Peptides against a protein of PDB entry 6RO1. Designs and how they scored, part 118

Target 1, 216 residues: chain A of PDB entry 6RO1
Amino acid sequence: LGKEIEEYIHKPKYCLPFLQPGRLVKVKNEGDDFGWGVVVNFSKKSNVKPNSGELDPLYVVEVLLRCSKESLKNSATEAAKPAKPDEKGEMQVVPVLVHLLSAISSVRLYIPKDLRPVDNRQSVLKSIQEVQKRFPDGIPLLDPIDDMGIQDQGLKKVIQKVEAFEHRMYSHPLHNDPNLETVYTLCEKKAQIAIDIKSAKRELKKARTVLQMDEL

## One batch from the design tools (peptide; made by RFdiffusion4, then SolubleMPNN)

Design b2_p22_3_s1 (from b2_p22_3, 9 letters changed)
Fold by OpenDDE base, seed 4:
Structure b2_p22_3_s1 (fold): chain B 216 residues (1-216), chain A 22 residues (1-22)
Amino acid sequence: as target 1 above (216 residues)
Amino acid sequence: MEKEKLEKEIKEFYEEQKKKLE
């Protein structure tokens, strides 16, 4: 169910309006989980499909991600790799295809204007870690329906199934089904995603209200 | 209440970071 939601949220038609500088996003590339990073900017790249010659635009988002120091030494020839769990790593601006975004947070950070200095990039990591401390159950996610405005009936059905499952889990806490922990971790991740999404929508609404008040 | 509290906390954090980096 989480993967099904990801297939909607990473589509450019839905996510592009939310890829503002400072937005927290989660990046996964095949087996590489970078975890949470921060959007710096995005761009549209012209692409031509090799078989049809049709224009297929690629959307690239520059994301500040925690990378392994080893991958940075070889950055001229190799793709950035995520920092190991026990590694401090280094924050780097990495170009990421938009479809590799596995999650979009409601949280936006204030980021330094100049990210060339290492200290400025590392300060953003400290900010991400502070957000994670404030949200021990997970960083709040954008609601695909309420925040992102996705009207797809397939997605609505998926969300309804998740909500129904969560309701059943909360109603029957004593089912120590080991599958329930995996499903609960997935559903807590999804419920936290839904709560985070609902929280993110509210924050986006408040942030818009504050921006409107600063313009008055 | 929890959502509004969360929204307020995120906003306050944003403003704190803004003041720190300006």
Scores: peptide ipSAE 0.404, ipTM 0.875, DockQ to the pose 0.520; fails the geometry check
Fold by OpenDDE base, seed 1:
Structure b2_p22_3_s1 (fold): chain B 216 residues (1-216), chain A 22 residues (1-22)
Amino acid sequence: as target 1 above (216 residues)
Amino acid sequence: MEKEKLEKEIKEFYEEQKKKLE
């Protein structure tokens, strides 16, 4: 279900408005998890599908990522490797295909204008670490519906299913009552309440995030 | 207020980048 949501958020039509300089994003390339990085810039590249000749534009986002020191400086994502857990690594600007973004944060950092000096890049890592300290339960995510404005009915159905499933997991003790329909309507109402609580918690977390951004 | 400001900044940035990519 989380992967299904990811398939929506990484689509250029939804995520491009949120790829401002300083936006926190997660990057994952196959087995390589770079974790949280910071958007520097993005560009559209012309691409032609080799088999159909159809124009398939590639969207490339430059992301400041914590890379292994063995990684080539300013290498493409294909050549860049994430820093090992025991490694300090180095913050490098890496061109990333937009579909490799696994998450987008509501948090946006101020970044140095000149990222050529290593000290300026490493200062951004310190800022990411400060955000992580402020959000021990995880960096706040953009809401696909409320923040990103995704109107896709498929996504709404997925979210409804997640919410219904979460509700069923909590409501399981009532195996014995024959009025399944009333339990389903109560489960739908409680699921809606759980949605509303989750939405309210997200809004509260957002409000806290904005307040903390003003304190950053 | 803060949400509206953020939404405005997002929109302005999107429009600026859209003009650069068009």
Scores: peptide ipSAE 0.117, ipTM 0.706, DockQ to the pose 0.038
Fold by OpenDDE base, seed 3:
Structure b2_p22_3_s1 (fold): chain B 216 residues (1-216), chain A 22 residues (1-22)
Amino acid sequence: as target 1 above (216 residues)
Amino acid sequence: MEKEKLEKEIKEFYEEQKKKLE
C-alpha cells in the first residue's frame, strides 16, 4: 500500500511544487536506499524519446544524500552509493531523477547558502538527525490529498484502504500478533508484483508498438 | 489540531536551524 502511494507522489505533475530547497525527501534507486536527504534544487532537462523523437522532459532534483566514501573515490565513473549503516559517510549533492523520490516530508530545513564546503554539507546531516530525534515514529510525510492536492480517485481509494487497514490493525487486540508483519510483507509483495506486472505490460505494449511501426 | 501542531513544530524547527546557521 505504501508503494502504491509512492507511485503517485513521485510523479512530476504532483511533486514538483513541493521540491523547494530544504525539503526533506527519501531517495531509493534500484535497491540502493539513500534514506532521507534534502532538496537543493531541481531542473527540467530536455529529453528526446529515442523512438518518436518527441520531447519528453526529464526532471532532475539535486539532493544532498549521505553517500559512502568508497563510492566518492570512483565518482568519475560510478554512481554514488548510499553510506553503510555503520559508516559516517559524506553528504554530497547528487542529481536524482524525480521518479526515484520514494517519500516527501512536510519538513523543510534551512540549509547553508554555500554547500561547497564539506562542513556545510555535513551540518545538514546533523539537521536531518535532529529531525529524526524529534520524530521517533518517523519523519512526517506530506499528505497526498490534503497537502499535495492530488485529486486522483485511484489514490483516494488507496488511502481509504490504508486508513481502514491501519485502523483495523491498531484497533485489533492482536495488533501485536507476529503474523501482522507477515501480512504487511505479503501485502507489500503483492503490491510490488502488481506494479511489476503493470510495468511489464507497459513495456510489452511499447515493444508491440515498435514492432507495428517496423511492419509499416 | 494535530496537523496544526505539527506545522507549528516544523516552522519552529526551521527558525531554530536558521538562527543556528546565521
Scores: peptide ipSAE 0.407, ipTM 0.880, DockQ to the pose 0.845
Fold by OpenDDE base, seed 5:
Structure b2_p22_3_s1 (fold): chain B 216 residues (1-216), chain A 22 residues (1-22)
Amino acid sequence: as target 1 above (216 residues)
Amino acid sequence: MEKEKLEKEIKEFYEEQKKKLE
């Protein structure tokens, strides 16, 4: 369900208006999870589809991401790698295809005008960490319907299913059962999917709680 | 109410960071 929502959010038709400088975004690429980064700018590139010859515009967003220092020592031709969990890493401006954005936050940061100095880039990491401390349950997401204005009926159905699932999960008496941890450990192998679903669900619950509070 | 509170908090944080960098 979280992946289904992601498939709508990363579409240029919907996300481009929200890719302003300072916007928090999550970036994932083929098993590389960069986590939360900050949008610096975006550009439209003309691309020609190899099979049809049709012009397919590619959108590239420059995102300030925490990268491994080892990947920076390798030639300018190698793709940046995310910092290891035990590594401090270094903040780098990385060109990212828009479809690699896994989430878009409602949070926008004020960023330094000049990101060439390492200290200025590293200050943005401190700001991200401060936001994470203020939001221990996760950085708030843009609501795809209320904030992003997505009118797609497929997305509305996905959201309704997620909301119904969350309502059932939280209304179930097992929510107070201490054995929920053992269900989470069995779900832990499925729970990278379920953590992504649970984070998407917590984020959707936050969005829904915000929506329900706006409807009250 | 909660959305407005969140938006206010985000805005206040933005202005706080702006003052630190400015």
Scores: peptide ipSAE 0.403, ipTM 0.882, DockQ to the pose 0.644

Design b2_p22_3_s2 (from b2_p22_3, 9 letters changed)
Fold by OpenDDE base, seed 5:
Structure b2_p22_3_s2 (fold): chain B 216 residues (1-216), chain A 22 residues (1-22)
Amino acid sequence: as target 1 above (216 residues)
Amino acid sequence: MEKKKLEEEIKELYEEQKKKLE
């Protein structure tokens, strides 16, 4: 369900208005999870589909991401790699195709005007870490319907299914079962995805509860 | 109410960061 929502969010027709400098975004490329980064800029590039000759515009967003130092040494020939969990890493501006954005936050950071100095880039990492401390349940996401204005009925159905699942999960009497830890550990392998889904779901529930409260 | 509170918190965080960098 979280992946289905991602398929809508990363579409240029929906996300481009929200890719302002300082916007927090998550970047995933195949097996590489960069986690949260910060939008610096975006550009539209003309592309021609090789098989049809049809013009297909590509959108590239420059994102400040925590990269491994090893990947930076080979940056002329190799794609940037995410920092290892135990590695400090280095913040680098990486060009990212918009479809590689897995999440968009409601949070916008103040960023330095000049990101050429290493210290200025590393200061943004400190700012991300400060946001993570302020939001221990996860960095807040843009609401696809209320904030992003997505009218797609397929997305609305996915959201309704997510909300119905959450309602069933929270209404289930097993909320007090001590075996929740074992379900959390089995979910922990799925749980970074499920925590991101649960965080996204909690944010969606909060946003909807707020809408229901603002409509009352 | 909660959305407005979140927006205010995000705004406050932005202003705090701006003051540290400026």
Scores: peptide ipSAE 0.428, ipTM 0.895, DockQ to the pose 0.593
Fold by OpenDDE base, seed 4:
Structure b2_p22_3_s2 (fold): chain B 216 residues (1-216), chain A 22 residues (1-22)
Amino acid sequence: as target 1 above (216 residues)
Amino acid sequence: MEKKKLEEEIKELYEEQKKKLE
């Protein structure tokens, strides 16, 4: 159900008005979860479909993401990789296809005007961490209906199902079960695996690697 | 009520960050 909402949110038709500089966004690319990053800018690239001659615009958002230092050394030929949990990493501006945005926050940060200095980029990480500290239950999301103005009936049905599911989950007596943490962890792992498999299958079909965009 | 409070908190956070960077 969360993925079904994501399929609406990451559509350019809906999300482009909200991709202002400083907007917090969550980025996932295949098996790589970058977590929360900050929008720097976005661009529309004209792409011509080779078979139809139709203009299929590509929307690229530059996102400041925490990247592995190891992946940056090989940056000439390899896509940036997310920092490991135990790694400090380095904040880098990464061009991201808009459909790789898994979430959009209601939070906008004030960002430095010049992101060329590493210290300025790292200051944004500190700002993200401050937001996370302020919101221990998770960074607040844009409401797809109230904030993003999405009128799609399919989305409304998905949201109704999510709300009904959440209501059942929170009302269930298992909430007080001392083994709940273990059950939740297992359910989350299973759900994440199912998500990862479905994502991997979609990406295998849509694997226009970031590398192919640089050759275009 | 909760949405307004959230918007105010987000705005406050933005202004705090702006002051630190200026």
Scores: peptide ipSAE 0.434, ipTM 0.896, DockQ to the pose 0.728
Fold by OpenDDE base, seed 2:
Structure b2_p22_3_s2 (fold): chain B 216 residues (1-216), chain A 22 residues (1-22)
Amino acid sequence: as target 1 above (216 residues)
Amino acid sequence: MEKKKLEEEIKELYEEQKKKLE
């Protein structure tokens, strides 16, 4: 169900208005989970589809992310990698395709105007950590309906199912509702199809993400 | 009530961070 919601929120038509500087976002790139980062800026890049010659605009968001120091040494040729759990890492501005945003927070941070100094970037990490301390149950998410204004009936149905599930889970913590498996299976099938389509698109776009980092 | 409290907390966080950086 969370993955189904993700498929809506990462669409440019929905998320772009919320990608203001200081917005907390989660970034996931395949097996690389960067966790929470902070939006610095976003840009629209003109892209031509290789097969059709059609203009396919790419949306790139610059996100301040905690990266491994090893990946930064090779930053000219290699994509940034998330810091290991035991690693201090370094906050870096990473260009991220908008569809790699797995979550968007309702929280916006005040960020330094100049992020070139390491100390300014690290101050943002401290700010993220402060937010995490204040929200021990997790950083609050934008409501896709109430905050993001998504009117898609498919999403509304997903949210209703989530709410119904949560209500049932909290009201009956010990009852395995047998209908849960059916809802999960249907959600998993749709999620799997969406993942397969997304994976196929990601394989096609992997080549582009590397290319776009070389052009910045 | 809960949304308003959240908005207030978010605003407080923002102002605190602003004061630290300014």
Scores: peptide ipSAE 0.434, ipTM 0.895, DockQ to the pose 0.846
Fold by OpenDDE base, seed 3:
Structure b2_p22_3_s2 (fold): chain B 216 residues (1-216), chain A 22 residues (1-22)
Amino acid sequence: as target 1 above (216 residues)
Amino acid sequence: MEKKKLEEEIKELYEEQKKKLE
Protein backbone atom coordinates (compact mmCIF):
# COMPACT_ATOMS: atom_id res chain seq x y z
CA LEU B 1 0.00 0.00 0.00
CA GLY B 2 2.86 2.39 0.71
CA LYS B 3 4.21 1.63 -2.73
CA GLU B 4 0.89 2.43 -4.29
CA ILE B 5 1.10 5.87 -2.69
CA GLU B 6 4.65 6.23 -4.02
CA GLU B 7 3.32 5.82 -7.55
CA TYR B 8 1.43 9.07 -7.09
CA ILE B 9 3.83 11.22 -5.09
CA HIS B 10 6.83 10.72 -7.39
CA LYS B 11 4.93 12.14 -10.37
CA PRO B 12 6.35 15.54 -11.37
CA LYS B 13 2.91 17.13 -11.58
CA TYR B 14 2.47 16.49 -7.85
CA CYS B 15 5.92 16.62 -6.28
CA LEU B 16 7.73 19.48 -8.10
CA PRO B 17 6.24 22.27 -5.96
CA PHE B 18 7.68 20.57 -2.87
CA LEU B 19 11.23 20.05 -4.15
CA GLN B 20 12.65 23.20 -2.60
CA PRO B 21 16.24 23.35 -1.35
CA GLY B 22 16.50 21.69 2.04
CA ARG B 23 13.51 19.36 1.58
CA LEU B 24 14.11 15.85 2.90
CA VAL B 25 13.45 13.17 0.31
CA LYS B 26 13.95 9.44 0.21
CA VAL B 27 15.73 8.08 -2.85
CA LYS B 28 15.60 4.55 -4.20
CA ASN B 29 17.14 3.41 -7.45
CA GLU B 30 16.27 -0.18 -8.28
CA GLY B 31 18.02 -2.23 -5.58
CA ASP B 32 19.89 0.78 -4.20
CA ASP B 33 18.26 2.44 -1.21
CA PHE B 34 20.01 5.71 -0.44
CA GLY B 35 17.59 6.47 2.37
CA TRP B 36 16.94 10.08 3.27
CA GLY B 37 18.72 12.87 1.44
CA VAL B 38 18.29 16.61 1.04
CA VAL B 39 17.18 18.45 -2.07
CA VAL B 40 19.72 20.98 -3.33
CA ASN B 41 17.91 22.06 -6.51
CA PHE B 42 15.94 20.69 -9.44
CA SER B 43 16.06 21.22 -13.17
CA LYS B 44 13.87 20.49 -16.12
CA LYS B 45 15.67 18.69 -18.92
CA SER B 46 14.05 18.46 -22.30
CA ASN B 47 14.45 15.07 -23.86
CA VAL B 48 13.44 15.04 -27.50
CA LYS B 49 12.02 11.66 -28.38
CA PRO B 50 13.87 10.94 -31.61
CA ASN B 51 10.82 9.63 -33.44
CA SER B 52 8.03 11.95 -32.25
CA GLY B 53 9.77 15.29 -32.04
CA GLU B 54 7.82 15.66 -28.80
CA LEU B 55 9.67 17.11 -25.88
CA ASP B 56 9.13 14.74 -22.98
CA PRO B 57 10.49 16.76 -20.10
CA LEU B 58 12.69 14.83 -17.72
CA TYR B 59 12.95 16.31 -14.29
CA VAL B 60 16.22 15.91 -12.42
CA VAL B 61 16.59 16.81 -8.79
CA GLU B 62 20.03 17.24 -7.28
CA VAL B 63 19.93 15.46 -3.95
CA LEU B 64 22.61 15.34 -1.31
CA LEU B 65 22.90 11.61 -0.56
CA ARG B 66 25.11 9.43 1.59
CA CYS B 67 27.25 7.53 -0.88
CA SER B 68 29.86 4.82 -0.51
CA LYS B 69 33.44 6.03 -0.81
CA GLU B 70 34.18 3.18 -3.19
CA SER B 71 31.56 4.35 -5.65
CA LEU B 72 32.95 7.88 -5.63
CA LYS B 73 36.33 6.71 -6.87
CA ASN B 74 34.64 5.26 -9.92
CA SER B 75 32.13 8.10 -10.26
CA ALA B 76 33.38 8.99 -13.71
CA THR B 77 32.06 5.72 -15.10
CA GLU B 78 29.62 4.36 -12.52
CA ALA B 79 26.57 5.67 -10.77
CA ALA B 80 26.90 6.54 -7.11
CA LYS B 81 26.05 3.73 -4.70
CA PRO B 82 24.53 4.08 -1.24
CA ALA B 83 26.81 3.81 1.76
CA LYS B 84 26.77 0.51 3.61
CA PRO B 85 25.05 0.57 7.01
CA ASP B 86 28.37 0.25 8.83
CA GLU B 87 30.13 2.72 6.56
CA LYS B 88 30.39 6.41 7.35
CA GLY B 89 30.06 7.19 3.67
CA GLU B 90 30.33 10.60 2.08
CA MET B 91 27.59 13.07 1.30
CA GLN B 92 27.52 13.81 -2.42
CA VAL B 93 25.24 15.83 -4.64
CA VAL B 94 23.68 13.25 -6.94
CA PRO B 95 21.44 14.01 -9.89
CA VAL B 96 18.30 11.95 -9.39
CA LEU B 97 15.36 11.47 -11.70
CA VAL B 98 12.26 12.69 -9.90
CA HIS B 99 10.44 9.38 -10.32
CA LEU B 100 13.09 7.76 -8.09
CA LEU B 101 11.85 9.72 -5.08
CA SER B 102 10.13 7.19 -2.85
CA ALA B 103 9.08 9.67 -0.18
CA ILE B 104 8.91 13.40 0.48
CA SER B 105 9.13 14.73 4.02
CA SER B 106 7.35 17.66 5.55
CA VAL B 107 10.76 18.53 7.03
CA ARG B 108 12.98 21.14 5.40
CA LEU B 109 16.55 21.60 6.57
CA TYR B 110 18.72 24.63 6.62
CA ILE B 111 21.66 23.77 4.37
CA PRO B 112 25.03 25.46 3.88
CA LYS B 113 25.18 27.95 1.02
CA ASP B 114 28.35 26.36 -0.35
CA LEU B 115 28.24 22.58 -0.64
CA ARG B 116 31.61 22.29 -2.42
CA PRO B 117 33.53 21.65 0.83
CA VAL B 118 33.23 18.08 2.13
CA ASP B 119 32.73 19.36 5.67
CA ASN B 120 29.68 21.37 4.62
CA ARG B 121 28.15 18.33 2.94
CA GLN B 122 28.87 16.15 5.96
CA SER B 123 27.24 18.72 8.24
CA VAL B 124 23.99 18.01 6.40
CA LEU B 125 24.30 14.34 7.33
CA LYS B 126 24.49 15.40 10.97
CA SER B 127 21.35 17.44 10.44
CA ILE B 128 19.54 14.44 8.94
CA GLN B 129 20.62 12.32 11.89
CA GLU B 130 19.27 14.96 14.27
CA VAL B 131 15.92 14.85 12.48
CA GLN B 132 15.89 11.07 12.73
CA LYS B 133 16.62 11.36 16.43
CA ARG B 134 13.69 13.76 16.89
CA PHE B 135 11.38 11.42 14.98
CA PRO B 136 12.16 7.90 16.23
CA ASP B 137 9.02 6.50 14.60
CA GLY B 138 10.20 7.80 11.24
CA ILE B 139 10.68 11.12 9.49
CA PRO B 140 7.28 12.74 8.93
CA LEU B 141 5.90 12.57 5.41
CA LEU B 142 3.96 15.12 3.45
CA ASP B 143 0.32 14.18 3.38
CA PRO B 144 -0.45 13.51 -0.29
CA ILE B 145 -3.96 14.93 0.03
CA ASP B 146 -3.76 17.60 2.70
CA ASP B 147 -0.23 18.88 2.02
CA MET B 148 0.39 17.98 -1.62
CA GLY B 149 -3.18 18.64 -2.76
CA ILE B 150 -3.47 15.47 -4.87
CA GLN B 151 -7.10 15.08 -5.90
CA ASP B 152 -6.79 11.77 -7.71
CA GLN B 153 -9.63 9.44 -6.75
CA GLY B 154 -7.37 6.44 -7.12
CA LEU B 155 -5.08 7.84 -4.44
CA LYS B 156 -8.01 8.59 -2.14
CA LYS B 157 -9.08 4.97 -2.43
CA VAL B 158 -5.55 3.81 -1.66
CA ILE B 159 -5.38 6.06 1.40
CA GLN B 160 -8.71 4.75 2.62
CA LYS B 161 -7.42 1.22 2.26
CA VAL B 162 -4.23 2.12 4.11
CA GLU B 163 -6.19 3.71 6.93
CA ALA B 164 -8.48 0.72 7.15
CA PHE B 165 -5.51 -1.62 7.14
CA GLU B 166 -3.70 0.37 9.79
CA HIS B 167 -6.79 0.45 11.94
CA ARG B 168 -7.19 -3.31 11.63
CA MET B 169 -3.51 -3.85 12.27
CA TYR B 170 -3.40 -1.72 15.40
CA SER B 171 -6.66 -3.18 16.68
CA HIS B 172 -5.63 -6.75 15.96
CA PRO B 173 -4.41 -8.80 18.92
CA LEU B 174 -1.47 -9.82 16.75
CA HIS B 175 -0.21 -6.25 16.81
CA ASN B 176 1.93 -7.39 19.70
CA ASP B 177 2.93 -10.55 17.87
CA PRO B 178 6.69 -10.72 17.37
CA ASN B 179 5.95 -12.17 13.94
CA LEU B 180 4.45 -8.84 12.85
CA GLU B 181 7.83 -7.64 11.61
CA THR B 182 8.11 -10.75 9.49
CA VAL B 183 4.66 -10.14 8.05
CA TYR B 184 5.57 -6.54 7.29
CA THR B 185 8.78 -7.58 5.59
CA LEU B 186 6.90 -10.11 3.50
CA CYS B 187 4.29 -7.54 2.56
CA GLU B 188 6.99 -5.08 1.55
CA LYS B 189 8.73 -7.74 -0.51
CA LYS B 190 5.48 -8.67 -2.20
CA ALA B 191 4.76 -5.06 -2.95
CA GLN B 192 8.26 -4.58 -4.38
CA ILE B 193 7.85 -7.62 -6.60
CA ALA B 194 4.54 -6.25 -7.85
CA ILE B 195 6.18 -2.93 -8.72
CA ASP B 196 9.08 -4.67 -10.42
CA ILE B 197 6.67 -6.74 -12.49
CA LYS B 198 4.73 -3.63 -13.44
CA SER B 199 7.89 -1.74 -14.40
CA ALA B 200 9.20 -4.69 -16.39
CA LYS B 201 5.89 -4.92 -18.23
CA ARG B 202 6.05 -1.22 -19.03
CA GLU B 203 9.59 -1.54 -20.32
CA LEU B 204 8.60 -4.54 -22.38
CA LYS B 205 5.70 -2.59 -23.83
CA LYS B 206 8.00 0.31 -24.67
CA ALA B 207 10.53 -2.01 -26.24
CA ARG B 208 7.81 -3.66 -28.30
CA THR B 209 6.54 -0.28 -29.39
CA VAL B 210 10.04 0.71 -30.52
CA LEU B 211 10.45 -2.58 -32.35
CA GLN B 212 7.11 -2.11 -34.07
CA MET B 213 8.14 1.35 -35.16
CA ASP B 214 11.38 0.01 -36.59
CA GLU B 215 9.43 -2.57 -38.57
CA LEU B 216 7.32 0.23 -39.96
CA MET A 1 -3.88 19.91 16.79
CA GLU A 2 -1.25 17.30 15.86
CA LYS A 3 -0.51 18.85 12.46
CA LYS A 4 0.05 22.31 13.92
CA LYS A 5 2.28 20.87 16.59
CA LEU A 6 4.27 19.02 13.96
CA GLU A 7 4.65 22.18 11.87
CA GLU A 8 5.89 24.05 14.90
CA GLU A 9 8.38 21.31 15.73
CA ILE A 10 9.65 21.30 12.15
CA LYS A 11 10.04 25.07 12.26
CA GLU A 12 11.91 24.91 15.55
CA LEU A 13 14.21 22.24 14.18
CA TYR A 14 14.94 24.41 11.15
CA GLU A 15 15.84 27.39 13.32
CA GLU A 16 18.05 25.26 15.55
CA GLN A 17 19.93 23.94 12.54
CA LYS A 18 20.28 27.43 11.10
CA LYS A 19 21.88 28.63 14.33
CA LYS A 20 24.35 25.73 14.30
CA LEU A 21 25.50 26.49 10.76
CA GLU A 22 25.57 30.01 11.13
Scores: peptide ipSAE 0.428, ipTM 0.892, DockQ to the pose 0.762

Design b2_p22_3_s3 (from b2_p22_3, 11 letters changed)
Fold by OpenDDE base, seed 1:
Structure b2_p22_3_s3 (fold): chain B 216 residues (1-216), chain A 22 residues (1-22)
Amino acid sequence: as target 1 above (216 residues)
Amino acid sequence: SERKKLEEEIKEFEEEQKKKLE
């Protein structure tokens, strides 16, 4: 059910107005969970689909993420990897495709003007950790309806199902009704996103430094 | 509302962070 909401919030149509410098965002790339990072900036790149000649705009957000120190050695050629749980890691500005944003926070941090010094980047990690301490139940999320203004009926149905499920869990813990219909609509949307990602990956293959471009 | 309390707490946090950078 959380994944269904993610399918809406990562769409450029909805999330771009909220990708200001300092915005907390969660980044996931396939099996790599970077956790919470901070938006530095975003850019729209015009790309032309090679087969149709249609302009397919790519949206890249630069996000300050906690990366493995091992991945930094090859940062020019290899995709950044998340820091291991037991590793301190290093905060790096990573170009991320907007669809890799799994969550967007209502919190916006103040960030240093110059992120070139390591100490300035690491200070942002301290700020993220301070937010996590302030909000022990989790970093506050933007509301997709009230804050982001998403009017899609599919999302409203998902939210209603979540609310109904939560209400049922509180009333009857054991009814495992696998709501198969929700899984199917998710699978179709995921398939469409996978097609869009595959298209975006082909187009971005020229930009070796963007997360997810190396698996082609 | 719980939401309003959360918004106020976020605002307080942001103001505290602003003062640390100033």
Scores: peptide ipSAE 0.301, ipTM 0.848, DockQ to the pose 0.716
Fold by OpenDDE base, seed 4:
Structure b2_p22_3_s3 (fold): chain B 216 residues (1-216), chain A 22 residues (1-22)
Amino acid sequence: as target 1 above (216 residues)
Amino acid sequence: SERKKLEEEIKEFEEEQKKKLE
């Protein structure tokens, strides 16, 4: 169900107004989880579909992310990789396709005007860590309905199902719920939607690998 | 509501961060 919400929030139609400098965002690229980063800049790139000649705008957000130092040494040809858990890493500005945003926070940080110095970039990591310390249950998320204003009926139905499921889980332990079959059916539908989303993401990925972003 | 408390805490945090940069 969280993945279903993700499919709405990462759509340019909904998320672009919230991609201001300083906005906390979570970035995932396939198997690479960068975790929380900070929006630095947003750009719209004109892309012409090679087969139709139709303008398909590409939305790129520059995000300050904690990257592996090893991946940065090979930066001429390789995409940045997330820092290892035991690695300090280095904060780098990484161009990210908007659909790779897995979450958007309600928190917006102030960032240094000049991010060229390493110390200025690392100061932003300290700010992220301070937010995480303030919110031990997790960095606050934008509400897709109340904050982002998403009116899509599909999302409303997803949220209603989540709320109903959560209500049942908390009111009756899953093992005692006679409606376990309904819960399983919802989980199966969720899994199917997740598969459909994964397939759609793969089709989008076939259109542009992260490697092609360095040439843009 | 828990949401209003969270919004207030976020606002307080953002104001504190603003003061540290000034």
Scores: peptide ipSAE 0.298, ipTM 0.849, DockQ to the pose 0.590
Fold by OpenDDE base, seed 3:
Structure b2_p22_3_s3 (fold): chain B 216 residues (1-216), chain A 22 residues (1-22)
Amino acid sequence: as target 1 above (216 residues)
Amino acid sequence: SERKKLEEEIKEFEEEQKKKLE
């Protein structure tokens, strides 16, 4: 169910108004979970599709993320990698495609004006840790309906299912209804299948675009 | 509401953070 909500909130049409400097965001890139970072800036990049003249805007958000020191040494050729749990890591400004945002917080931090010094970037990590300490049950999320104003009926149905599920979990803590695990597993499977289909369609579209370029 | 309490706590936290940077 959380993954189903993610499929809505990471869409530029919904999340862009909330990507102000200081906004806490969670970043995931495939198998790499960077956890919570802080928005520094965002930019719109126009990719002109060579054959259609259509501008398919890509949105890139610069996010302060805790990165492994090893990945920084190779940063000229390799994408940044998240810090290991036992590693201190280093806060770096990483350009992130907006669709890789897995969560958006209601919290906005004040950030240093100059993020070039390492100490200034690391101070932001301390601020994130303070937020996490203040909210032990998790960093507060923007409400997709009430805060983000998403009117999509599909999302409303997902939220209603989440609320109904949460209500059942809290009202019947001892009723391990074996059906609930099945419903969760089915919802997760359905969400994963939907992601996989969407990914496959994107890859197919990319492959077709590359093939069309080779035929030109 | 629990939501309003959370919003107030967030606001308080943001104000505290502002004071630390200032």
Scores: peptide ipSAE 0.301, ipTM 0.846, DockQ to the pose 0.691
Fold by OpenDDE base, seed 2:
Structure b2_p22_3_s3 (fold): chain B 216 residues (1-216), chain A 22 residues (1-22)
Amino acid sequence: as target 1 above (216 residues)
Amino acid sequence: SERKKLEEEIKEFEEEQKKKLE
C-alpha cells in the first residue's frame, strides 16, 4: 500500500510544488536505497523522444544524499551509490529523476547557502539525524490528499483501504484481513507504472550524471 | 488531533533549525 501511494507522489504533476530547497525526500534507485536526503534544487530539462521527436520534459531534482566514498571518486562516469551501513559516507548533491522519490516529507530544513564545503554538506546530515531523533516513528510524510491535493480516485481508494486495514488490524490483530487480494491488484498496477517509468527512462540515456539514467 | 500535534512539532523543529543557522 505504501508502494501504491509512491506511484502517485513521485509524479511531477503532484510533487513539483513541494520540491523546494530544504524539503526532505527519500530516494530509492532500484536496489539502492539512499534513505532521506534534502532537496537543493530542481530543473526542467527538455528531452526529445527518440522515436516521435516529441518534447518530453524531464524533471531532475538535485538532492543532497549520503553517498559512498567509492562512488564519489568516479562521480564523473558512474552513478552515485548509497553509503554502506558501516561507512561514514559523504553528503553529495546528486541529480535524481523525480520519479525516484519514494517519499516526500512535510519537514523542510534550512540548508547552508554554499554546499561546496564538505562541512556544510555534512551539517545537513546532522540536521537529518536530528529530525530522525525527533520523530522516532519515522520522518513525517506529506499527506497526499490534504497537503499535496491529489484528487485521484485510485489514491483515495488506496488510502481508504489502508485506513480500514489499520483499523481492523488494531481492533482485531489475530484476524486475517480478506482484503489482501485488493492490495495485490493495486501492486500490479504499480508494476505497470514502473514499466512505463522504465520506458521513459530509456529515452533519458543521454545524461550520464543523473541517477538511473545510465542503467536504463 | 495527532496531526495538529505533529504540525506543531514540525514547526518547532524548523524554528530551532532556523535559529541554529542564524
Scores: peptide ipSAE 0.278, ipTM 0.840, DockQ to the pose 0.714

